# Peptides against a protein of PDB entry 4GMN: the designs that were tried, part 68

Target 1, 375 residues: chain A of PDB entry 4GMN
Amino acid sequence: RYANITLLALVTLASIGTDFQETLVKGNQGSRESPISAADEEWNGFDDADGDAMDVDQKSSSGEDQEEDYEEIDVKEDDEDDDDDSITSEMQADMERVVGADGTDDGDLEDLPTLRELIQTAVPQLIRLSNLPIDSDESLTIQSHALSALNNISWTISCLEFANGENANIHNAWYPTAKKIWRKTILPILEADSADLKLATQVTSLAWAVARVLHGETPTDGNPHRKFISLYHSSKQQAGGNSNSIEEPEDPFQGLGVKCIGVVGSLAHDPAPIEVNREVGVFLVTLLRQSNNVPPAEIVEALNQLFDIYGDEELACDKEVFWKDGFLKHLEEFLPKMRTLTKGIDKRTQPELRTRADEALLNLGRFVQYKKKHA

## One batch from the design tools (peptide; made by RFdiffusion4, then SolubleMPNN)

Design b1_p12_7_s3 (from b1_p12_7, 5 letters changed)
Fold by OpenDDE base, seed 1:
Structure b1_p12_7_s3 (fold): chain B 375 residues (1-375), chain A 12 residues (1-12)
Amino acid sequence: as target 1 above (375 residues)
Amino acid sequence: MPKPLPPPPVLA
């Protein structure tokens, strides 16, 4: 009886975490229809603070009018009011405030009551439930559901913009809780060194969501980056031996390998110790060098993480790792391989993977050009 | 079970 109530509550909290993300995605789509003019904006790195807007002279090429008669396909919007009654009016109102609010720096969530209760009331209980002694299938089930709820909440929060002081109230409320999830939930599970790949995938997903907010400020106790690198390698060894038992996730970006890359990438951001950054950077660059044996989704993620980590030349990791360890050469040598890899992805069968690979290829070209100018 | 949330799309 108590177990069923606990499981229902955990499923509900995991749903709430999903529903919040869906609301954020819908809200952000309405604001971002600013046409990114396909202007040849020179990649300036990730530091937009130095507003040296290079005046690119608009050379007016007059191309001729071909009137292609676009047949109006009258797409009847069948408003299937899928009243997915899952999103409460209170959750929607909280998400509308999150999308529109210049965050106050006080970490107060007075105006975000649902999010406040998630962070302050629900998450501490989820952390407690994830740390129960595992002595039964029931306790394993409770742990798995608690991890799922923590994952969904943490992912939703990690989708908020925190740059430039945006959502600072949410960031300040979440930050100590995120550190608590890391120390109380993630680290103990990683230290238990369980052969359970399902549990490893759940904890790695949660670790990525948490590390996307904490970055290099993620607690370095017990060298967690090495544990995730080891988990990456162990997962590849197990998949090679028993091709029949691990259903590869339908989504290539949900793989344990991608999640491990995302975690270690996020952990390597400034102000991470330079040794942590180096070990992660070498791991990521090594994946590119070994790309013939690496899933395309893991290559895409490894590239994005390398851009995010080394996009700023003012960071200590640029000089002490990127340049010192000769990463530019490896990225440049990888460009023709990435073109081949991307062209090998069928747009019809794997449209998302192809889009993200085309983007990562474009960004790799820009990033290599940027780094060559700043050498 | 609610699916674990996907990693957000990387904005290019």
Scores: peptide ipSAE 0.026, ipTM 0.752, DockQ to the pose 0.103
Fold by OpenDDE base, seed 3:
Structure b1_p12_7_s3 (fold): chain B 375 residues (1-375), chain A 12 residues (1-12)
Amino acid sequence: as target 1 above (375 residues)
Amino acid sequence: MPKPLPPPPVLA
């Protein structure tokens, strides 16, 4: 009886975390003007002068009109207005305040009561439940649901802008809690060295969400980046050996490999120790060099992490790692491989993967040009 | 189980 109530509460907290994210993503998509302009402002040096429009000579080969009579399958869009009545008016009001908050209020989470209760009341209990001794299938189920709820809350918070002092009140409330999740939930599970790839995937997803806010300020105790790199390699070895391959997630970006890359990338940001940055940077560049045996989604994620880590030339990692270890050469040598990889992705069967690969290819070209101008 | 949230869309 208590277990079922706890399970229901954990499912409800996990759903609340999802619904908050969906609302935030929908809100941010409405406020994002064309994504082209924001990337050009952070890259302080792309003067857009050389519009050499490659005139793709479309030779009109007049192939004959086969009138294939496509029967118009009148797919009645059953507008199942699934009024996903899951979003409470209080949750919606908290999200509207977060999206509209120009970061100026050093205030307590007084104006964000739902988010306050999630951070201050729910998360400490979820951390406790994720640390229960695993002695039964019931305790394992409770842990898994507690990790799911922590994941969804942490992901939702990681989708907020914290640059330039935006959402500083939320950041300040979350930051100590995020460090607590890391030290009390993530590290103990990683140190238990469990062969459970489901648990490893859950904890790695949570670790990514937490590390996306903490970045290089993530606790370095026990070299967590090396644990995630080891987990990456172990996951690849297991997938090759047993026909009980964990069903590759339908979404290529939900793979354990992508999640490991996202974690270690986030851990390598300034002010991470230069040695941590170097080990991660070498790992990511090594994936690009070995790209023939790496899933395209992992290549996309590894590129994005490399851009985010090494985009700023004022950072110590630019001189001490990027230039010193010759990363530019590896990125330049990877450009023709990335073009081939991206062109090999079918737009019809994998539209998202193709879009994100086209973006990462564009950004790789721009990034290589930027770094060559600043050499 | 609610699906794990997708990684946020990378700001291109």
Scores: peptide ipSAE 0.026, ipTM 0.749, DockQ to the pose 0.104
Fold by OpenDDE base, seed 2:
Structure b1_p12_7_s3 (fold): chain B 375 residues (1-375), chain A 12 residues (1-12)
Amino acid sequence: as target 1 above (375 residues)
Amino acid sequence: MPKPLPPPPVLA
């Protein structure tokens, strides 16, 4: 009886975390439908400079009306009103404030009551529940649901912009809580070295969400980057041996390999120790060199992580790792392989993977060109 | 660069 109430509360908290993310994505899509015009803007790295708002001078080029007679496919909208009235009016109002807050509102979390209660009341209980002794299938179920709720909340918060002091109130409230999740939930589960790949996937997803906010300030206790690299390799060995299909997640970006890459990439950002950065950078570049046996989604993620880690030339890791270890040569040699890999992805069966691979290929070309000018 | 979209949350 108490377990079922606890499980229902955990499912509800996981749902609230998901619905909160969907609302953020919908709010940000309205702002991101500015097509990243494939303007040949030379990628100049990640300058943290206060670059003036791009005055998008919409020169209306009046392209001529080709009346392509789109046959009106009368898609009967079967309005299955799935009244997923899960989004409370208060939660939606909090999200509209977070998405619409031009970075001038140093507002206290007092103005974000739902988010405040999630961070201050719910998350501390979820950390407690995820760290209970496992002695029964019921305790395993509670841990799994607590990890799912922590994952969804952490992912949602990791979708907020925190650059240039944006959302500083949320960042300041989340940062100590994120470090607590890392130390009290993630590290103990990773140290238990369980053969449970489901649990490993859940904790790695949560670790990525947390590390996307903490970056190189993620606690380095016990060299967690090496644990995730080891987990990556172990996951590949298990997939090759037993045709007990862990159903490869339908989404290629939900794979444990992608999640491991995302975590270690995020851990390698400044101010991470140069040795942590080097071990991660060498791991990522090694995936590109061995790309013939690496899933395309893992290659896409490894490229994005390499761009984010080494995009700024002012960082110590640029000189001490990128240039010193000769990463540019490996990226340049990978460019023709990436073109072949991307072209091999079927747009019809894997549209998202193809889009993200096309973007990563474009960015690889720009990044190689940038680094060659700054050599 | 386009920030990589986070993987969708795991529905419980």
Scores: peptide ipSAE 0.026, ipTM 0.760, DockQ to the pose 0.413
Fold by OpenDDE base, seed 5:
Structure b1_p12_7_s3 (fold): chain B 375 residues (1-375), chain A 12 residues (1-12)
Amino acid sequence: as target 1 above (375 residues)
Amino acid sequence: MPKPLPPPPVLA
């Protein structure tokens, strides 16, 4: 009886975390007149020079007029108004304030009551539940649901803009809580060295969400980047051996490999210790060198992480790692491989993966040009 | 285009 109430509460908190994210995405789509990311504005190498739209010479092959009379199947969109009334009016109002705040509203967390209660009341309980001794299937189920709820909340918060002092109130409230999740939930699970790939996937997902806000300020105690690199390699060894498919997630970006790359990339951002940055940078560049045996989604993520880590030339990691360890050469040598990889992705069967690969290829070209100009 | 945020791994 108590277990079922706890599980229902954990599922509800996980749903609330998802619903917040969906509301954030919908709100950001309405406000997106093209936000050049602040990183795209400062990065002169990603200037949207309108000019070189490669005229893909669509050679007009005059293929003949087969008038196939496609019967207009009047697919009545039954607007099943699935009024997914799951989003509380209070939650929606909180997210609308967060998304619609043109950076000028020093709105206290007092004005965000649902988000405040998630951070201040729910998350501390979720951390407690994720730390229960695993002595039963019930305790394992509670841990899994607590991790799911922490993940969804942490991901939603990691989708907020915190650049230029935006959402500073939320950042300031979340930052100590994120460090607490890291130290009390993530590190203990990573130190337990469980062979449970489901648990490893959940904790890695949560770690990525948390590290997307903390970046290089993520606690380095116990070298967590090495644990995630080891987990990456271990996951590849298991996938190659047993056709007990962990159902490859339908979304290629939901894979444990992508999550490991996202975590370690985020951990390597400034002000990460140069040795942490180096170990991660070498790992990411090594994936590009081994790209023939790496899923395309992991290559896309590894490229994005490399751009975000080494995009700023003023950072110590640019000189002490990027230039010193000769990363530019590896990126330049990878360009023709990336073109081949991207062209190998079927637009019809994997449209998102293809789009993200086309973007990463474009960005790789720009990044290599930028770094050559600033050499 | 803004780099599409990696779709947050929503654990369903």
Scores: peptide ipSAE 0.025, ipTM 0.746, DockQ to the pose 0.432

Design b1_p12_7_s4 (from b1_p12_7, 5 letters changed)
Fold by OpenDDE base, seed 5:
Structure b1_p12_7_s4 (fold): chain B 375 residues (1-375), chain A 12 residues (1-12)
Amino acid sequence: as target 1 above (375 residues)
Amino acid sequence: MPKPLEPPPVLS
């Protein structure tokens, strides 16, 4: 009885975390004609001055008008108003305020009561439940659901803009809690020698969500970046040996490899220790060099992380790692490989992966040009 | 079980 109530509460908290993200996305689509690309910091290094629109003269081959009278199948859009009434009016109002709020500095969540209760009341309980001794299938189930709820809450918060002091109240409330999740949930699970790839995937997803807010301020205790790099390599060794692979996630970006790259990339951002940055940067550049054996989604993620880590020339990691370790040369040498990789992705079967690869290829070309101007 | 939240698309 108590277990079932606890599991229901954990499922509900995980759903609330999802519903918040959906509301945030919907609220943003109403205010910006562009889906919030939260890195719509116009990377001011792209002088788009060379608007050489390659006029691809698509010769209009006049193929004959076969008027095949395709019967207009009146697909009644049954507007099944799936009134997914899952989102409470209070949660919606909180997310609408988050999207519309000019950041107040005070870390006060008075105007965000649902988000406040998630951070201050729910998350501390989820951390406690994720730290239970695993002595039964019931305790393992509770841990898995607690991690799922922490993941969804952490991802939702990581989708908020915190640049330029935006959402500073939420950032200030979340930051100590994120560090607590890291120290109390993530690190203990990573230090437990578990061969459970499901648990590893859950903790890595949570670690990425947390690290996307904490960046280089993520606690470096026990060298977590090395643990995630080790997990990346271990996951590849297991996938190659057993045809009973965990069903490859339908979404290539949900793979444990992508999640490991996202975590270590986020951990390497300023103000990360230069040695942490170097170890991660070398890992990412090594993936590009070995790209023939790396899934395309992991290459896309590794590129994006390299752009985010080394995009700012004023950062100590630019001089002490990027230039010193000769990363530009590796990126230049990777450009023709990336073009081949991207062209090899079928737009019909993997449209998202193709789009993200086309973007990453564009950004790679651009990033290489920028770094050459600043050499 | 609710779907785990996905990483947002890296914003170009």
Scores: peptide ipSAE 0.027, ipTM 0.745, DockQ to the pose 0.091
Fold by OpenDDE base, seed 2:
Structure b1_p12_7_s4 (fold): chain B 375 residues (1-375), chain A 12 residues (1-12)
Amino acid sequence: as target 1 above (375 residues)
Amino acid sequence: MPKPLEPPPVLS
């Protein structure tokens, strides 16, 4: 009896998350003019160039020369060169305390009472329900429904624009909750190393939705990128052996492989550690090199992630990974393979996959040309 | 079960 009420509540929360996404997408489609087919715009990276320089005419009021003679206290720099740049778990916890002590003033979501109740009241209960001990088919069903509700809420929030300080109130309310979902729901399920591909697909979908907001600020505890790379490889080994049991999702972009690529790509953005970025970048470039046996949807996702990670030349990962590890050569060598792959997709049977592959091929051409100018 | 939200198409 209690289980049926809990399951009904979880189904209702998952439906509210879906209905909210449809409402946000319809709202944004009214303000986004149809993406101009930027067919002829040269891809110049992610230029944050819309610094509208407000000409603040600072009238220089000539305030007078009070020479207050502050005595130079000669603090001797004792040069103790202990470069133990080990960001202590305490500094990370204190940064998390400082970012968590940025007052989530309950006021920031006053105009969004439904979203506030979803984030502040519903999500903490969903985290609790997703982290219950699995002792029965009933507890497994509750976990699956809690993960579905968390997935739908997290995906909906990840569809909001947060660039340029847009939706900052929602971002600030979501950010600590997203980190909590990561640490209390995603990581414990990944550590359990379950052979359940359904559970792995659910947690990986949730991880991607969370990492699409947190990017390189996603907690790196226990090297989660390596777990998703391992899950990618394990999923391929299982699919090759038992053609009967994995209903390939009708949508190629719902595959566990695509979701793993989306998670690790999102985890590799700045300010991710350069070693995390390198391991992910090498994984993605390796998929392109081995593309003959990789599903087209995974190639499309791997390309998009590579563009997003290495689009900005000012980032440390551009010099220390992209150029240093010679990624440009691999992308250029992949261009003729991508043209063949894209042309092999039937527009009649797989129209979405063909459209996204045509776009990724166009962007690959532009990206290679851009990087060659900045070499 | 409600259909899991599909990852939005990557906004190209």
Scores: peptide ipSAE 0.027, ipTM 0.746, DockQ to the pose 0.091
Fold by OpenDDE base, seed 4:
Structure b1_p12_7_s4 (fold): chain B 375 residues (1-375), chain A 12 residues (1-12)
Amino acid sequence: as target 1 above (375 residues)
Amino acid sequence: MPKPLEPPPVLS
């Protein structure tokens, strides 16, 4: 009885998340004037004007090298399993930092009571339900429905513009909750290393939605980018062996490979550690080099992520990764392959994939020209 | 189940 009520509530929350997307997108589209014909704009990079340079005052206290021979204190493992659900001091500092921005645009969703209740009341329960011990088909069903509801809410929020201080109240309310979804739902499921490709696809979809808001501020604990790169490779190995079609989703952009690329691309944005950016950038460029064995949708996503990560020349990753690791050469060498790939997509059978590939090809040409001008 | 939300088209 309780399980059927819980499942109905989870289905309802997932539906509310979907219906709310249409409402928010219609609200924001009312302020965007007509799509300027993107045909004639030279790619000028991303002018992120709000480079609030956090002066990390690196007081290099050169403390002297005292080699104190610390004796092996045999600290007995007293296994007190205190499940202290204590907010880590870092998580508390992250929450205080989001609240400590100038208190005019507190995450006061007063005008958005439904979104407030989704973020503040529903999401914490969905996180709890996604972390239930899997002891039955019923608990597995509850987890899957909780992940679906979290996915739909997170995707809806990730469709909002947050550039230039737009929707700042929503961003500020969502940001700590997004970090909580990452730490409490996404990481534990990734660490469990489950062979369940359905669960992996659900958590990767959620991770992409969350990472599209957090970008390089996504928690780096346990190197999640490497886990998603590993998952990408593992998914390719399994697809090659078993003729038991996991039905490739009818939409090529719903594939686990595309979702893995979207996550790791989002994780590699500034202020991500340069080595995280490098590992992701090398992964993405390697997909382009191996494009004969990569689905076209994954190539499109990998290109878009490369444009977004390396579109700004003022970012440390441009100099320290893009130029230093010679990415421009790989992109230029890929142009003729991308033209062939795009022309090979049938407009009648795959119109969306063809449109997205035509756009990515156009942007690749512009991006290569831009980077050659700024070399 | 409600259809999972798909990644939006990159807003041009």
Scores: peptide ipSAE 0.027, ipTM 0.742, DockQ to the pose 0.102
Fold by OpenDDE base, seed 3:
Structure b1_p12_7_s4 (fold): chain B 375 residues (1-375), chain A 12 residues (1-12)
Amino acid sequence: as target 1 above (375 residues)
Amino acid sequence: MPKPLEPPPVLS
């Protein structure tokens, strides 16, 4: 009884986290469609007149259409409008405030009651539940659901803009909680060195979501970047050896390899220690050099992380790592390989992977040109 | 299980 109620509550918290993200993504797309007033430049189109009327008399061959009487199976779509009214009016009001909040309110989460209760009341309980002793299948199930709920909440918060002091109230409330998730949930599970790839994937997803907000301010205790690099390599060795194909996730960007790259990339941002930045940067550049044996989605993620880490020339990592370790040369040598890789992705079977690879290729060309100008 | 939230599209 108590376990089923706990599981239901954990599923509900995970759903709330998903629905909150979907609406934030829809809200952020709507704000970019400020109609740039199409200045009606009357492009007076070319007048070219000559409509020569060639009268091609193609003959009327009367093929007998056999009317195959397809019985309309009146599939009553029972519109089970499962109006999963999961979004409470309070959640929607919190979302509208988050999307509309120009970050000038030093306000406590007083105006965001649902988000406040989620961060201050729910997340501490989820951290507790994720740290229960695993002594039964029931405790393992509770841990998995608690990690799922923490993942969805953390991902949703990581979709908010915190640049330029935007959402500073949410950032300030989340930041100490994100550090608690890292130290109390993520690190203990990573230190247990479990051969459970499902648990490793859940923890790595959560670690990425947390690290996307904390960046280089993520706690460096015990060199967690090395644990995720080790996990990356271990996952590749296991996939190659056992014919128990871990069902490659249908989405190539949901793979454990992509998640490991996303975590370590996020950990390497300023103000990360230069040694951490160097180890991650060398790892990412090494993936590009070995690209023939690396999934395209991992190459896309590794490129995006390299652009984000080394995009600013004023950062200490630009001089002490990017230029000093000769990363530009490796990126230039990778450009023709990236063009070949991107062209090899079928737009019909993998449209998203192709789009993200075309973007990463464009950005790689721009980034190399930028770095050559600022050399 | 709710799907793990996809990494948001890199806002270009």
Scores: peptide ipSAE 0.026, ipTM 0.743, DockQ to the pose 0.093

